Peptides against a protein of PDB entry 4QMF. Designs and how they scored, part 72

Target 1, 175 residues: chain A of PDB entry 4QMF
Amino acid sequence: ESSFMTLFPKYRESYLKTIWNDVTRALDKHNIACVLDLVEGSMTVKTTRKTYDPAIILKARDLIKLLARSVPFPQAVKILQDDMACDVIKIGNFVTNKERFVKRRQRLVGPNGNTLKALELLTKCYILVQGNTVSAMGPFKGLKEVRRVVEDCMKNIHPIYHIKELMIKRELAKR

## One batch from the design tools (peptide; made by RFdiffusion4, then SolubleMPNN)

Design b2_p17_8_s1 (from b2_p17_8, 6 letters changed)
Fold by OpenDDE base, seed 3:
Structure b2_p17_8_s1 (fold): chain B 175 residues (1-175), chain A 17 residues (1-17)
Amino acid sequence: as target 1 above (175 residues)
Amino acid sequence: SKIEEEYKKLEELRSEF
């Protein structure tokens, strides 16, 4: 039997409490047990004797990781699908200056969220910019592209440059 | 399409930079 645990910040507690029955129901379909520990501030998932697919526990691990990083449950639960992968990109350590960090993080979103939406469409990923992390869900190829754009943005390469390149590559692939 | 609409938005964004 396998078990995985993740900690979550205190500000996430209220939300997690409200959706935990839904988490339990989703994981029950795969015979994965789960525990929300409000004292420790942790989520745990574990296989049971009835767990049939050994790989599903890793997806359950990813589910609680995404939930800990503020991904809403209706989106996070899609990680249990076979064709869905995820990545949690730490962005808080690229820049020491807080103001510079905030500005670069904002570039990922752009005016009215247009930059982020364009990146989502081009990579076929869901992307959430929250705090010191960027959470992404989608195909592996798309996730690799997202991580590149996000990290380069924090290194002062504007996302618009990569987005343009992705658009060009997309057009070339149609030919 | 949704993608085409977003390309239009992106072009508007690019004009700002």
Scores: peptide ipSAE 0.095, ipTM 0.717, DockQ to the pose 0.025
Fold by OpenDDE base, seed 2:
Structure b2_p17_8_s1 (fold): chain B 175 residues (1-175), chain A 17 residues (1-17)
Amino acid sequence: as target 1 above (175 residues)
Amino acid sequence: SKIEEEYKKLEELRSEF
């Protein structure tokens, strides 16, 4: 038997309660059991004797990790698909100054979310900037690019330069 | 394309630096 647990912040409790039946149903298709503990503030997934593919537990682990980091269920549940990967990038420890952190994090989003939208399109990823993490879902190559841009942004390299580079690479690949 | 449109917006942003 394999099991994984993740803690979630208090502000996610109400939402998780509303979607937990959907989580249960999605995991039941793979005979993965799950538990929402509102007292501890945790989600748990575990294999059962009926679990056919033991590897699916790792995707279930990722599902609850994504949900804990504010990814909405309709998006997060896509992680159970074979062709979908994810990454949760911790950004809170790159700078100690709170104001600097907030400014650099905001650069990832940009005015009207334009920077983030461009990055999503170029990497073919879903990206959510929330709190001290950036959650991304998509192909492995795209995820690698997202992590690079995100981490460099927190190191004071503006995302726009990476985005321009990615666009140039895309145009060259079409030729 | 959608990407080109977003790039245009980003270029405008870059000009503000």
Scores: peptide ipSAE 0.106, ipTM 0.720, DockQ to the pose 0.024
Fold by OpenDDE base, seed 5:
Structure b2_p17_8_s1 (fold): chain B 175 residues (1-175), chain A 17 residues (1-17)
Amino acid sequence: as target 1 above (175 residues)
Amino acid sequence: SKIEEEYKKLEELRSEF
């Protein structure tokens, strides 16, 4: 039997309590057990004797990882689908200056979220910028592109340049 | 399309650089 545990920040506690019954039901369909520990501030998933697919535990691991990083349950639970992958990109270690960090992180979102929306559409990914991480869900190819854009942004390469590149590639592929 | 509209918005943003 296998188990995975993820810690979550205190500010997520209220939300996680609210949706934990939904998490339990979703995982029960796969005979995966789960525990929310409010004292430690952790989520745990584990296989049981009735778990049919041993690989589903890895998706359950990803589910709690996404939930810990503020991805809402209706989106995060999609990770249990076979065609869905995810990535949690740590962005807090690229820049030491906090003001510079905030500015670069904001560039990922852009005015009225337009930059982020364009990136989501081009990569066919869901993307959430929160705190020191960017969470993404989608196809592997799209996730690779998201990580490149996100990391380069934190390295002071504005996302707009990558987005234009992706737009050009998309147009060429339609010809 | 949605993506084309977003691109137009981004081009406006780029013009401000």
Scores: peptide ipSAE 0.106, ipTM 0.719, DockQ to the pose 0.024
Fold by OpenDDE base, seed 4:
Structure b2_p17_8_s1 (fold): chain B 175 residues (1-175), chain A 17 residues (1-17)
Amino acid sequence: as target 1 above (175 residues)
Amino acid sequence: SKIEEEYKKLEELRSEF
């Protein structure tokens, strides 16, 4: 039997408590057990003797990982679908200067979220910028593009240049 | 399209810097 555990920050506790019954119900459909440990600040998922698909535990692992990084449950739970993948991109170690970090992180979002929205549309991904990570969910190809744009942004390459590139590629693919 | 609309917004923003 397989088990995975993820720690979550304290500020996430209240929300996780609120939605944990929903998490349990979603995982019960796959006979995956789960535990929310409020003392340790952890979420655990594990296979049971009734787990039919052994691969579903990996998706359950991803679910709790996404939840720990502030992805809302209604979105995060979609990871249990066969056609859905995810990525949690660490962005906190690209820049030592906090102000520079914040500025570059904000570029991913852009004015009124326009940059993020464009990137989501072009990659067909859901993207959440939160703290020291960017969480993304969607097709594998789209996730690769998201990671590239996100990491390059933290390396001081403005997302707009990648978005333009993606737009051009998309138009060429339609021809 | 929605993508084109967002792209236009971004291009406008790009012209500002």
Scores: peptide ipSAE 0.112, ipTM 0.723, DockQ to the pose 0.024

Design b2_p17_8_s2 (from b2_p17_8, 6 letters changed)
Fold by OpenDDE base, seed 2:
Order: C-alpha cells, then structure tokens, then sequence
Structure b2_p17_8_s2 (fold): chain B 175 residues (1-175), chain A 17 residues (1-17)
C-alpha cells in the first residue's frame, strides 16, 4: 500500500467538505481510496488491493496538493488525465518584506488579470496565484516556462519581459 | 494549552506547504 498526505489551510476546509464526495468519486474510478481529516486538516490518498495502475497514486497525490492550494475541483481533477502535469511553486520565500512580496505577486496577475491570462495563453497552462504559492497545470514545457516567469517575478524581473519573449518565440515558430 | 500549541503548529505547517 502506498499513501500520501497533504495538509490544507483552515480557510480551505469549507470548500473541501463541499467537494469531497466528488473527489471520492473521481478517485474511485481508479480504485484509489481517500480520506478528509477535518481535525488534522489533512487529505490522504491510498492505493488499494484493486488499484491496477501504480502511477495513478502519484496523480492522486498531485490532486490533493492542488486542492490544498485553492485550485477548484473541476480544474484540479484534470491532473488525473495522462497528458496533464502540474507544479506548485512556492513564492513566499523570495522576499522577506511583506509589502514587496504583495507587489511582486500582484505583478504576476497584472491589471484585470491580463498578465496572468497572457502567460496562461502563451504557455498553454492553467495558473492560479494564491497565498504563498502559484499552482500551474499543463504541458511540461509550459510548466517550465511558468516556473521561470513566476520565480523571476519574485526576483524583481517583471513578467512583461518574459511575455514579450514568449510572444516573439511563438511568432517565429509559426514561420 | 497543549491543544492550542498543536493548533498553532498545524497552522504553521499548513502555511509552509
């Protein structure tokens, strides 16, 4: 038996309670067991004797990780698909000053979310900026680009620089 | 209290995830 556990923030509890039956149903299709512990504030996924794909437990691990970081279930559950990868990028440790952290995090989103939307389109990823993490889902190449942009943003390199670069690369690839 | 201490510990662990 293989198992993975993830802690979640208290503010996520009500939502997780609401969608947990859907999580259970999604994982049951793969014979993965799951437990929501509201006292500890944890989610656990486990293989069972009926689990036929040993790799699916790692995707289940990623599912609960994404859910813990505020990714909505309809998006997070896509991680169970073979063609979908994810990354949870810690951004809270790049800057000690809270105000500077907030400013740099806001740059990732941009006015009306336009910066984030542009990055999503260019990388073919879903991206969620929440708290001290950025969650991304998509192809491996796109995820690598997202991580670079996100980390550089926290290092005071404005995302627009990378967006321009990605746009140029995209145009060149179409020729 | 012991309960409060455990709660704060868990809170920190969740935030550091």
Amino acid sequence: as target 1 above (175 residues)
Amino acid sequence: SKIEEQHEKLKKMREEF
Scores: peptide ipSAE 0.036, ipTM 0.608, DockQ to the pose 0.027
Fold by OpenDDE base, seed 4:
Parts: sequence; C-alpha cells; structure tokens
Structure b2_p17_8_s2 (fold): chain B 175 residues (1-175), chain A 17 residues (1-17)
Amino acid sequence: as target 1 above (175 residues)
Amino acid sequence: SKIEEQHEKLKKMREEF
C-alpha cells in the first residue's frame, strides 16, 4: 500500500470539512482511501486492495497538496484527470524582507488580478497565489512557464517581461 | 504557553509544507 500525507494550515480546516465528502467520493471512484485528521491537521490518501492503477495515488497526493494550499475543490479535483499536471511553487524563501515579499507577490497578481489572468491565459494554467506558495494546474509546458515567471518575480524580474515574451511566442505560433 | 507555542510551530510547518 502507498500512502501520502499532507499537513494543512488551521485556517483551511472549516473548508476542508465542508468538502471532504466530495473528496472522498472523487477518490472512491479510483478506490483510493482518504482520511481527514482535524486534530493533527492532515489529509491522507492511501491505495487499497481495490486500487486498479497504483499511479493514481500520485494524483491523489497532488489533490490533497493543492487543497492544503487553498485551491478550491472544484478546481483541485481536476488533477485526477490524466492530462492535468500541477505545481506548488514555494515563494516564501526568496526574500527575507516581508514588505519586499508582499510587493513582489502582489506583482504576480497585478491590478485587479489582470497580470495573473494574463499569465493564466497565456500558459493555459490555473494559478492561485496564496500565502507562501503559488499553486498552478495545467499542461506541463504551461506549468514550466508559470514557475519561471513566479520565481523570477520573486527575484525582482517583473512578470510583464515574461508576459510580453509569451505573447510574442503565441503570435508566432499562430503563423 | 507551551501549547500555544507548539500550535504556532505546527502552523508554520503546515504553511511551509
């Protein structure tokens, strides 16, 4: 049996309780068992004797990881699709200064979320900037670009630079 | 308190995980 556990912050507890039946139902389709431990503040996924595809446990692992990082269930559950990948990018360790961190993180979002929306469209990814992480879901190529933009932003390279580059690449690909 | 400290440490660990 394969098992994975993910810790979640306390502020996610109420939400996770609310959606846990849906998580269970989604994983039951794949014969993956799951446990929500409210005392420890953990989610666990496990293969069972009925699990047909052992590789699905990795998807389940990713599901709980995404949920722990504030991705809503209707989006996170899409990770169970074969063509969907994800990445959780830790951004909290790039900058020691809190104000600088906040400013750089805000650049990823931009005014009214427009920068993030542009990045999502260009990469064909879902992107959630929350706390000390950026969660992304989508095609591998798109995820690679998201990680680059996110990390570079935390390294003081403005996302607009990469957005322009991605726009140009997209236009060239239409030819 | 010791309990509060442990709780805060756990929260930080969860945020970094």
Scores: peptide ipSAE 0.022, ipTM 0.550, DockQ to the pose 0.027
Fold by OpenDDE base, seed 1:
Structure b2_p17_8_s2 (fold): chain B 175 residues (1-175), chain A 17 residues (1-17)
Amino acid sequence: as target 1 above (175 residues)
Amino acid sequence: SKIEEQHEKLKKMREEF
């Protein structure tokens, strides 16, 4: 039997309680058991004797990780699909100054979320900036690009630079 | 309060996971 657990912040509790029946139903299709512990503030996924796909438990692990980082269930549940990968990028440790952190994190989002939307379209990823993490879902190539842009942004390289490069590369690939 | 302090400590711990 394989088991994975993740902790979630207190502000996420009410939402997780609301959608947990949907989580259970989605995982039951794969014979994966799950537990929500509201006292500890944890989610657990476990294989059962009826689990026949050994890889699905790792996707279940990723599901609860994404849910803990504020990804909504209708998006997070897509991780159970074979063609979908994810990454949770820690951004809180790149700078010690809180104001500098907030400023650099805001650059990833941009005015009205336009910078983030452009990055999502170019990488074919879903991207959520929340707290000290950036959660991304999509193809492996796209995730690699997202991680580079996110980390470089926290290192004071503006995302617009990478977006322009990605746009040029995309146009060249169409020729 | 002590409860608020405990909740904040727990929140910070949970952020690492």
Scores: peptide ipSAE 0.040, ipTM 0.608, DockQ to the pose 0.025
Fold by OpenDDE base, seed 3:
Structure b2_p17_8_s2 (fold): chain B 175 residues (1-175), chain A 17 residues (1-17)
Amino acid sequence: as target 1 above (175 residues)
Amino acid sequence: SKIEEQHEKLKKMREEF
């Protein structure tokens, strides 16, 4: 039997408490047990003797990781699907200057979120920019592209450059 | 206190993720 635990920030407690019955129901379909510890501020997922797919525990691990990083449950639960992968990209350590960090993070989002929306469409990923992390969900190829764009953005390479490249690649693939 | 110290350590761990 296998188990994974993830700590979550205090500000997520109220939300997690609200949706935990839905988490339990989703994981019960796979015979994965789960525990929300409000005192410790942790989420735990565990295989049971009835778990028939040993790989599902890794997806359950990813589910609680995504929930801890502010991904809403209706989106996060999609990680349990076989064709869905995720990545949590730490962006807080690329720049020591807070103002520069905020500016670069904002470039990733863009005016009215248009840059982020374009990136989501081109990579076929869901992307959430929150605090010191970027959470992404989608196909492996798309996730690889997202990570590159996100990290390069924090290294002062503007996302528009990559978006242009992705647009060109997409047009070529339609031929 | 020991409890406060433990709480701060736990808080730090949550932020580090």
Scores: peptide ipSAE 0.026, ipTM 0.581, DockQ to the pose 0.027

Design b2_p17_8_s3 (from b2_p17_8, 6 letters changed)
Fold by OpenDDE base, seed 3:
Structure b2_p17_8_s3 (fold): chain B 175 residues (1-175), chain A 17 residues (1-17)
Amino acid sequence: as target 1 above (175 residues)
Amino acid sequence: SKIEEQHKKLEEMRKEF
């Protein structure tokens, strides 16, 4: 039997408490057990004797990882679907200067979130920028594109450059 | 509901740091 655990920051505790019954219900459909430990600040998922699909435990692992990084439950639970993948991109180590980090992170979001929304539409991904990470959910090809844009943004390549390229590629594919 | 409000707040964090 397999088990995975993730730690979550203290500021997520209240939210996780409120949605944990929904997490339990979603995982029960797959006979995956789960535990919320408020003392340690951890979430655990486990296979049971009734778990039929052994691969679902990996998706359950990803679920708790996404929840730990502030992805809302209604979105995070979609990871249990076969066609859905995810990525958690660490962005905090690209720049040591805090002001530069904040500026580059803001470029990824853009005015009124328009840059991020455009990237979501073009890659068919959900994207959440929070703290030192970017969480993404979607098709594998889209996730690769998101990671490239996010990392390049932190390396001082403006997201608009990649968005323009993605738009052109999309138009060409309509032929 | 309280849960719905929390979900909306988290989604809004995409634009807030």
Scores: peptide ipSAE 0.016, ipTM 0.516, DockQ to the pose 0.029
Fold by OpenDDE base, seed 2:
Structure b2_p17_8_s3 (fold): chain B 175 residues (1-175), chain A 17 residues (1-17)
Amino acid sequence: as target 1 above (175 residues)
Amino acid sequence: SKIEEQHKKLEEMRKEF
């Protein structure tokens, strides 16, 4: 048997409680057991004797990881699909100055979220900026692009530069 | 700002995709 555990922040507890039955049901389809520990503040997923796909436990691990980082369940559960991958990008360690951190994080989102939406469309990814992490879900190629843009943003390279580049590449690919 | 203007331009271009 294999198991994985992820801690979640306290502010996430109420939401996780409300959706845990849905998590259980989704994982039951794959014969993966799960436990929500409100005392420790953890989520655990485990293979069972009935688990037929050994790889699904890794997706279950990713599911709880995404949930811990504020990805809503209807989106996070898509990680169980074969064609879906994810990445949780830590952004809090690139800049020590809080104001600079917030400013750069806001650049990633952009006015009315337009920068982030553009990045999502161009990479075919779902992207959630929350706290000190950026969660992304999508194809591996797209995820690689997202990570580059996100990390470069935190390194003071404005996302618009990469978005322009991605747009050009996309236009060229259509021809 | 110049950045805001660029964002607006990008939004218009995105509609083509």
Scores: peptide ipSAE 0.017, ipTM 0.439, DockQ to the pose 0.020
Fold by OpenDDE base, seed 5:
Structure b2_p17_8_s3 (fold): chain B 175 residues (1-175), chain A 17 residues (1-17)
Amino acid sequence: as target 1 above (175 residues)
Amino acid sequence: SKIEEQHKKLEEMRKEF
């Protein structure tokens, strides 16, 4: 038996309670068991005797990790697909000054979320900026690009630089 | 529904930094 557990912050409790039946149903299709512990504030996934594909437990692990970081269930559950990967990028440790951190995090999102939307389109990823993490879902190539942009942003390299680069690369690939 | 509203709020968070 293989199992994985993740903790979630208190502010996610209400949402997770609301969607947990959907989580259970999605994982049941793969014979993966799951538990929501409201006292500890944890989610657990486990293989069972009926689990056919042992690798699916890793996808289940990723699912609960994404849910803990505020990714909505309809998006997070896509991680169970074979062609979908994810990354949770910790951004809180790049800058010691809180105000500077907030400012750089805001740059990732941009006016009306347009910077983030552009990055999503160019990398073919879903991206959610929340708290001290950036969650991303998509192809491995796209995820690598997202991580570079996100980390560089926290290192004071404005996302527009990478967006311009990605746009140029995209245009060249169409020729 | 409650769940839909919560999803909406989360999506709005993506725009409101």
Scores: peptide ipSAE 0.016, ipTM 0.516, DockQ to the pose 0.029
Fold by OpenDDE base, seed 1:
Structure b2_p17_8_s3 (fold): chain B 175 residues (1-175), chain A 17 residues (1-17)
Amino acid sequence: as target 1 above (175 residues)
Amino acid sequence: SKIEEQHKKLEEMRKEF
């Protein structure tokens, strides 16, 4: 049997408690067991004797990882689909200065979230900026592009330059 | 409805940074 666990921050407890029955139901379809420990602040997923696809446990691991980083359940559960991948990008260690960190993170989101929305559309990914991480879900090619833009943003390369480049590439692909 | 409200809060949080 294989087992994976992840810790979650205290502010996620109420939400996770609310959606845990839905998590259980989604994982039951794949014969994966799960446990929510509110004392420790952890989620665990485990294979059972009835688990027929050994690879699904890795997707279950990714599911709880995404949930711990504030991805809503209706989006996070899509990770169980064969064509869906994810990435959790740590952004908190690129700069030590708090003000600089906040400024660069804000550039990634943009006014009214428009910069992030543009990046989502161009990469065909879902992207959530939360705390010291950026969670992304989508095709592998799109995830690679997202990671580049996110990390470059934290290295003081404004996302708008990458967005312009992606827009040009998209237009050229339609010719 | 409770789940939907919490989902909405999370979606708003992504725009605050």
Scores: peptide ipSAE 0.016, ipTM 0.529, DockQ to the pose 0.029

Design b2_p17_8_s4 (from b2_p17_8, 6 letters changed)
Fold by OpenDDE base, seed 1:
Structure b2_p17_8_s4 (fold): chain B 175 residues (1-175), chain A 17 residues (1-17)
Amino acid sequence: as target 1 above (175 residues)
Amino acid sequence: SKIEEQEKKREEMRSEF
Protein backbone atom coordinates (compact mmCIF):
# COMPACT_ATOMS: atom_id res chain seq x y z
CA GLU B 1 0.00 0.00 0.00
CA SER B 2 1.16 3.52 -0.91
CA SER B 3 0.84 6.48 1.46
CA PHE B 4 1.61 10.21 1.26
CA MET B 5 1.52 12.89 3.95
CA THR B 6 1.73 16.69 3.85
CA LEU B 7 1.89 19.25 6.64
CA PHE B 8 -0.30 22.37 6.66
CA PRO B 9 0.02 25.73 8.44
CA LYS B 10 -2.08 26.41 11.55
CA TYR B 11 -4.23 29.07 9.82
CA ARG B 12 -5.66 26.38 7.47
CA GLU B 13 -6.86 24.13 10.31
CA SER B 14 -10.41 25.50 10.62
CA TYR B 15 -11.00 25.42 6.87
CA LEU B 16 -9.61 21.90 6.43
CA LYS B 17 -11.75 20.64 9.30
CA THR B 18 -14.82 22.15 7.63
CA ILE B 19 -14.26 20.55 4.21
CA TRP B 20 -12.74 17.21 5.30
CA ASN B 21 -15.99 15.26 4.84
CA ASP B 22 -16.05 16.48 1.23
CA VAL B 23 -12.42 15.37 0.79
CA THR B 24 -13.28 11.94 2.19
CA ARG B 25 -16.30 11.57 -0.12
CA ALA B 26 -14.29 12.59 -3.19
CA LEU B 27 -11.50 10.11 -2.41
CA ASP B 28 -13.94 7.30 -1.46
CA LYS B 29 -15.09 7.23 -5.10
CA HIS B 30 -11.57 6.03 -5.91
CA ASN B 31 -11.19 3.81 -2.81
CA ILE B 32 -8.48 6.10 -1.40
CA ALA B 33 -8.41 6.47 2.38
CA CYS B 34 -7.53 9.78 4.03
CA VAL B 35 -6.74 11.08 7.52
CA LEU B 36 -6.71 14.61 8.95
CA ASP B 37 -4.44 14.89 12.01
CA LEU B 38 -5.13 18.20 13.75
CA VAL B 39 -2.52 17.57 16.47
CA GLU B 40 0.35 17.01 14.05
CA GLY B 41 -1.17 19.37 11.47
CA SER B 42 -1.00 16.82 8.65
CA MET B 43 -3.12 15.26 5.92
CA THR B 44 -2.52 11.68 4.78
CA VAL B 45 -3.81 9.73 1.78
CA LYS B 46 -3.32 6.00 1.23
CA THR B 47 -4.33 3.21 -1.12
CA THR B 48 -6.59 0.41 0.07
CA ARG B 49 -7.13 -3.18 -1.06
CA LYS B 50 -10.04 -1.86 -3.15
CA THR B 51 -8.00 0.80 -4.98
CA TYR B 52 -8.27 -0.10 -8.67
CA ASP B 53 -6.22 2.64 -10.36
CA PRO B 54 -2.70 2.79 -8.86
CA ALA B 55 -2.10 6.25 -10.38
CA ILE B 56 -4.94 7.92 -8.47
CA ILE B 57 -2.87 7.95 -5.26
CA LEU B 58 -0.51 10.45 -6.91
CA LYS B 59 -3.48 12.70 -7.69
CA ALA B 60 -4.63 12.32 -4.08
CA ARG B 61 -1.14 13.38 -2.98
CA ASP B 62 -1.44 16.46 -5.17
CA LEU B 63 -4.91 17.21 -3.77
CA ILE B 64 -3.67 17.45 -0.17
CA LYS B 65 -0.61 19.43 -1.33
CA LEU B 66 -2.88 22.00 -3.02
CA LEU B 67 -5.17 22.20 0.02
CA ALA B 68 -2.16 22.82 2.28
CA ARG B 69 -1.21 25.80 0.06
CA SER B 70 -4.62 27.51 0.43
CA VAL B 71 -6.30 26.30 -2.78
CA PRO B 72 -10.07 26.06 -2.13
CA PHE B 73 -11.55 22.55 -2.18
CA PRO B 74 -13.93 23.10 -5.16
CA GLN B 75 -10.89 23.99 -7.27
CA ALA B 76 -8.37 21.57 -5.72
CA VAL B 77 -10.66 18.53 -6.15
CA LYS B 78 -10.49 19.01 -9.93
CA ILE B 79 -6.98 17.51 -9.74
CA LEU B 80 -8.66 14.08 -9.54
CA GLN B 81 -9.79 14.52 -13.15
CA ASP B 82 -7.59 12.80 -15.75
CA ASP B 83 -7.09 15.95 -17.83
CA MET B 84 -5.91 18.12 -14.92
CA ALA B 85 -2.34 18.59 -13.71
CA CYS B 86 -0.88 20.89 -11.06
CA ASP B 87 2.32 22.62 -10.02
CA VAL B 88 3.38 24.24 -6.74
CA ILE B 89 6.11 26.72 -7.62
CA LYS B 90 8.41 27.79 -4.77
CA ILE B 91 9.18 31.51 -5.11
CA GLY B 92 10.62 32.31 -1.68
CA ASN B 93 14.23 31.40 -2.47
CA PHE B 94 14.82 33.63 -5.52
CA VAL B 95 15.39 36.81 -3.49
CA THR B 96 16.71 37.21 0.06
CA ASN B 97 15.60 40.84 0.40
CA LYS B 98 12.03 40.88 1.74
CA GLU B 99 11.03 44.17 0.12
CA ARG B 100 12.30 43.03 -3.27
CA PHE B 101 10.48 39.70 -2.83
CA VAL B 102 7.17 41.43 -2.02
CA LYS B 103 7.55 43.82 -4.95
CA ARG B 104 8.23 41.02 -7.46
CA ARG B 105 5.43 38.84 -6.06
CA GLN B 106 3.01 41.78 -6.37
CA ARG B 107 3.93 42.14 -10.06
CA LEU B 108 2.49 38.65 -10.65
CA VAL B 109 -0.86 39.82 -9.31
CA GLY B 110 -0.85 43.34 -10.76
CA PRO B 111 -3.40 46.11 -10.22
CA ASN B 112 -6.74 44.61 -9.15
CA GLY B 113 -5.38 41.15 -10.01
CA ASN B 114 -5.49 41.97 -13.74
CA THR B 115 -2.02 40.59 -14.51
CA LEU B 116 -2.82 37.27 -12.87
CA LYS B 117 -6.23 37.09 -14.57
CA ALA B 118 -4.64 37.69 -17.97
CA LEU B 119 -2.08 34.95 -17.33
CA GLU B 120 -4.82 32.53 -16.23
CA LEU B 121 -6.83 33.18 -19.40
CA LEU B 122 -3.85 32.87 -21.73
CA THR B 123 -2.57 29.62 -20.17
CA LYS B 124 -6.02 28.14 -19.37
CA CYS B 125 -4.79 27.63 -15.79
CA TYR B 126 -6.02 28.42 -12.33
CA ILE B 127 -3.29 30.34 -10.45
CA LEU B 128 -3.08 31.20 -6.75
CA VAL B 129 -0.27 33.38 -5.37
CA GLN B 130 0.03 32.70 -1.64
CA GLY B 131 3.04 33.21 0.64
CA ASN B 132 6.20 31.63 -0.74
CA THR B 133 4.43 29.55 -3.39
CA VAL B 134 2.37 29.87 -6.53
CA SER B 135 -0.12 27.03 -7.03
CA ALA B 136 -1.29 26.34 -10.58
CA MET B 137 -3.78 23.87 -12.07
CA GLY B 138 -4.45 23.16 -15.74
CA PRO B 139 -3.08 21.50 -18.88
CA PHE B 140 0.62 20.57 -18.92
CA LYS B 141 1.44 23.09 -21.67
CA GLY B 142 -0.22 25.88 -19.69
CA LEU B 143 1.58 24.89 -16.49
CA LYS B 144 4.93 25.06 -18.27
CA GLU B 145 4.13 28.61 -19.40
CA VAL B 146 2.99 29.62 -15.89
CA ARG B 147 6.20 28.31 -14.29
CA ARG B 148 8.31 30.25 -16.81
CA VAL B 149 6.45 33.52 -16.18
CA VAL B 150 6.48 33.08 -12.39
CA GLU B 151 10.17 32.21 -12.13
CA ASP B 152 11.18 34.95 -14.58
CA CYS B 153 9.15 37.45 -12.54
CA MET B 154 11.14 36.50 -9.45
CA LYS B 155 14.28 36.99 -11.58
CA ASN B 156 13.11 40.57 -12.34
CA ILE B 157 11.54 39.97 -15.77
CA HIS B 158 8.18 41.73 -15.68
CA PRO B 159 5.15 39.46 -16.44
CA ILE B 160 3.73 41.98 -18.94
CA TYR B 161 6.48 41.00 -21.38
CA HIS B 162 5.40 37.37 -21.36
CA ILE B 163 1.70 38.27 -21.45
CA LYS B 164 2.23 40.31 -24.62
CA GLU B 165 4.18 37.43 -26.14
CA LEU B 166 1.43 34.94 -25.27
CA MET B 167 -1.24 37.23 -26.74
CA ILE B 168 0.67 37.48 -30.01
CA LYS B 169 1.13 33.72 -30.16
CA ARG B 170 -2.60 33.20 -29.58
CA GLU B 171 -3.53 35.64 -32.32
CA LEU B 172 -1.17 33.96 -34.77
CA ALA B 173 -2.64 30.55 -33.95
CA LYS B 174 -6.12 31.77 -34.98
CA ARG B 175 -4.90 32.54 -38.54
CA SER A 1 13.90 14.79 16.40
CA LYS A 2 11.45 13.96 13.59
CA ILE A 3 8.66 15.74 15.47
CA GLU A 4 10.75 18.89 15.94
CA GLU A 5 11.62 18.91 12.25
CA GLN A 6 7.94 18.64 11.33
CA GLU A 7 7.02 21.47 13.70
CA LYS A 8 9.76 23.62 12.18
CA LYS A 9 8.47 22.93 8.66
CA ARG A 10 4.91 23.72 9.72
CA GLU A 11 6.07 26.98 11.33
CA GLU A 12 7.89 27.93 8.13
CA MET A 13 4.63 27.39 6.23
CA ARG A 14 2.80 29.60 8.75
CA SER A 15 5.31 32.42 8.30
CA GLU A 16 4.66 32.37 4.55
CA PHE A 17 1.07 33.63 4.97
Scores: peptide ipSAE 0.232, ipTM 0.812, DockQ to the pose 0.034
Fold by OpenDDE base, seed 4:
Structure b2_p17_8_s4 (fold): chain B 175 residues (1-175), chain A 17 residues (1-17)
Amino acid sequence: as target 1 above (175 residues)
Amino acid sequence: SKIEEQEKKREEMRSEF
């Protein structure tokens, strides 16, 4: 039997408590057990003797990972779908200067979230910029594009460059 | 200890800027 555990920050505790019954119900459909440990600050998912598809545990692992990184449950639970993939991109280690980090992270979002929205549309992904990570959900190809844009942004390559490139590529693909 | 390590990790997550 397989098991995966993830820790979550304290500020996420209240929300996770609120939605945990929904998590349990979603995973029960796949006979995956789950545990929320508020003392340790962890979420655990486990296969059971009744788990039909052992591969679903990897989806469950991804679910709790997404939840730990502030992805809302209604979005995160979509990871259990076969056609949905995810990525949690660590962005906190690209720069040491806090102000530079904040500025570069803000570039991913853009004014009124317009940059992020454009990237979501072009990649067909959901994207959440939170803290030291960017969480993304969508098709594999889109996720690779998101990761490139996100990491390059933290390396001081403005997202608009990649957005323009993606726009051109999408237009060419429609021809 | 494992507990201390976990608490440190959680604190690092909390202290994200």
Scores: peptide ipSAE 0.240, ipTM 0.815, DockQ to the pose 0.035
Fold by OpenDDE base, seed 3:
Structure b2_p17_8_s4 (fold): chain B 175 residues (1-175), chain A 17 residues (1-17)
Amino acid sequence: as target 1 above (175 residues)
Amino acid sequence: SKIEEQEKKREEMRSEF
């Protein structure tokens, strides 16, 4: 039997308590057991003797990882779908200067979130920019594009450049 | 202790957000 555990920050405790019955119900459909340990501050997922698909445990692992990184349950639970993948991109180590980091992170979001929204639409991904991490969910191809844009943004390549390229590629694919 | 180490890791996660 396979088991995976992730820790979560203290500030997520109240939220996780609120939605844990929904997590349990979602995983029960796949005969995956789960445990919320509020003392340790951990989430655990485990296969059972009734688990039919052994690969679903990897998706359950990703689910608790996303929940630990502040992705809301209604979005995070979509990871259990076969066509959905996720990526957690660490952005905090690209720049040592805090001001430069904040500026580059803000470029990814853009005015009123328009840059991020455009990227989400073009890649068919959900994207959450928070703290030192970007969490993304979507098709593998889209996730690859998101990672490139995010990392390049932190390397001082403006996201709008990649968005323009993605728009052109999309228009060409309609022919 | 193992618990103290885990709390440190949790605190590191908190500082990221």
Scores: peptide ipSAE 0.234, ipTM 0.817, DockQ to the pose 0.033
Fold by OpenDDE base, seed 5:
Structure b2_p17_8_s4 (fold): chain B 175 residues (1-175), chain A 17 residues (1-17)
Amino acid sequence: as target 1 above (175 residues)
Amino acid sequence: SKIEEQEKKREEMRSEF
């Protein structure tokens, strides 16, 4: 039997309480058990003797990781689909200056979120920029591109550079 | 303690936002 645990910040407690029955139902379909510990502030997933596919526990691990990083349940639960992968990109360690960090993080979003929307469309990923992480969900190839853009942005390479590159690649692929 | 360390981690997660 396998088990994974993830801590979550206090401000997520109320939300996680409201959706935990939905989490339980989603995981029950795969005979994965789950526990929400409000005292510790943790989510746990574990295989049972009835778990048919032992690999599903890894997706359950990813589910609770996404939930801990503020991804809404209706989006996060899609990780249980076979064709869906995810990545939680830590961005808080690239820059020591808080103001510079905030500015670079804002570049990922762009005016009215247009930069982020463009990146989502080009990579076919869901992307959530919040706090010290960027959470992404989508195809593996798309996730690789997202991580590249996100990390480079934190290294002071503006996302527009990569967006232009992705647009060109897309146009070439259609010919 | 283990609890204190967990609370510290949770607080760090909270302060990220």
Scores: peptide ipSAE 0.237, ipTM 0.815, DockQ to the pose 0.033

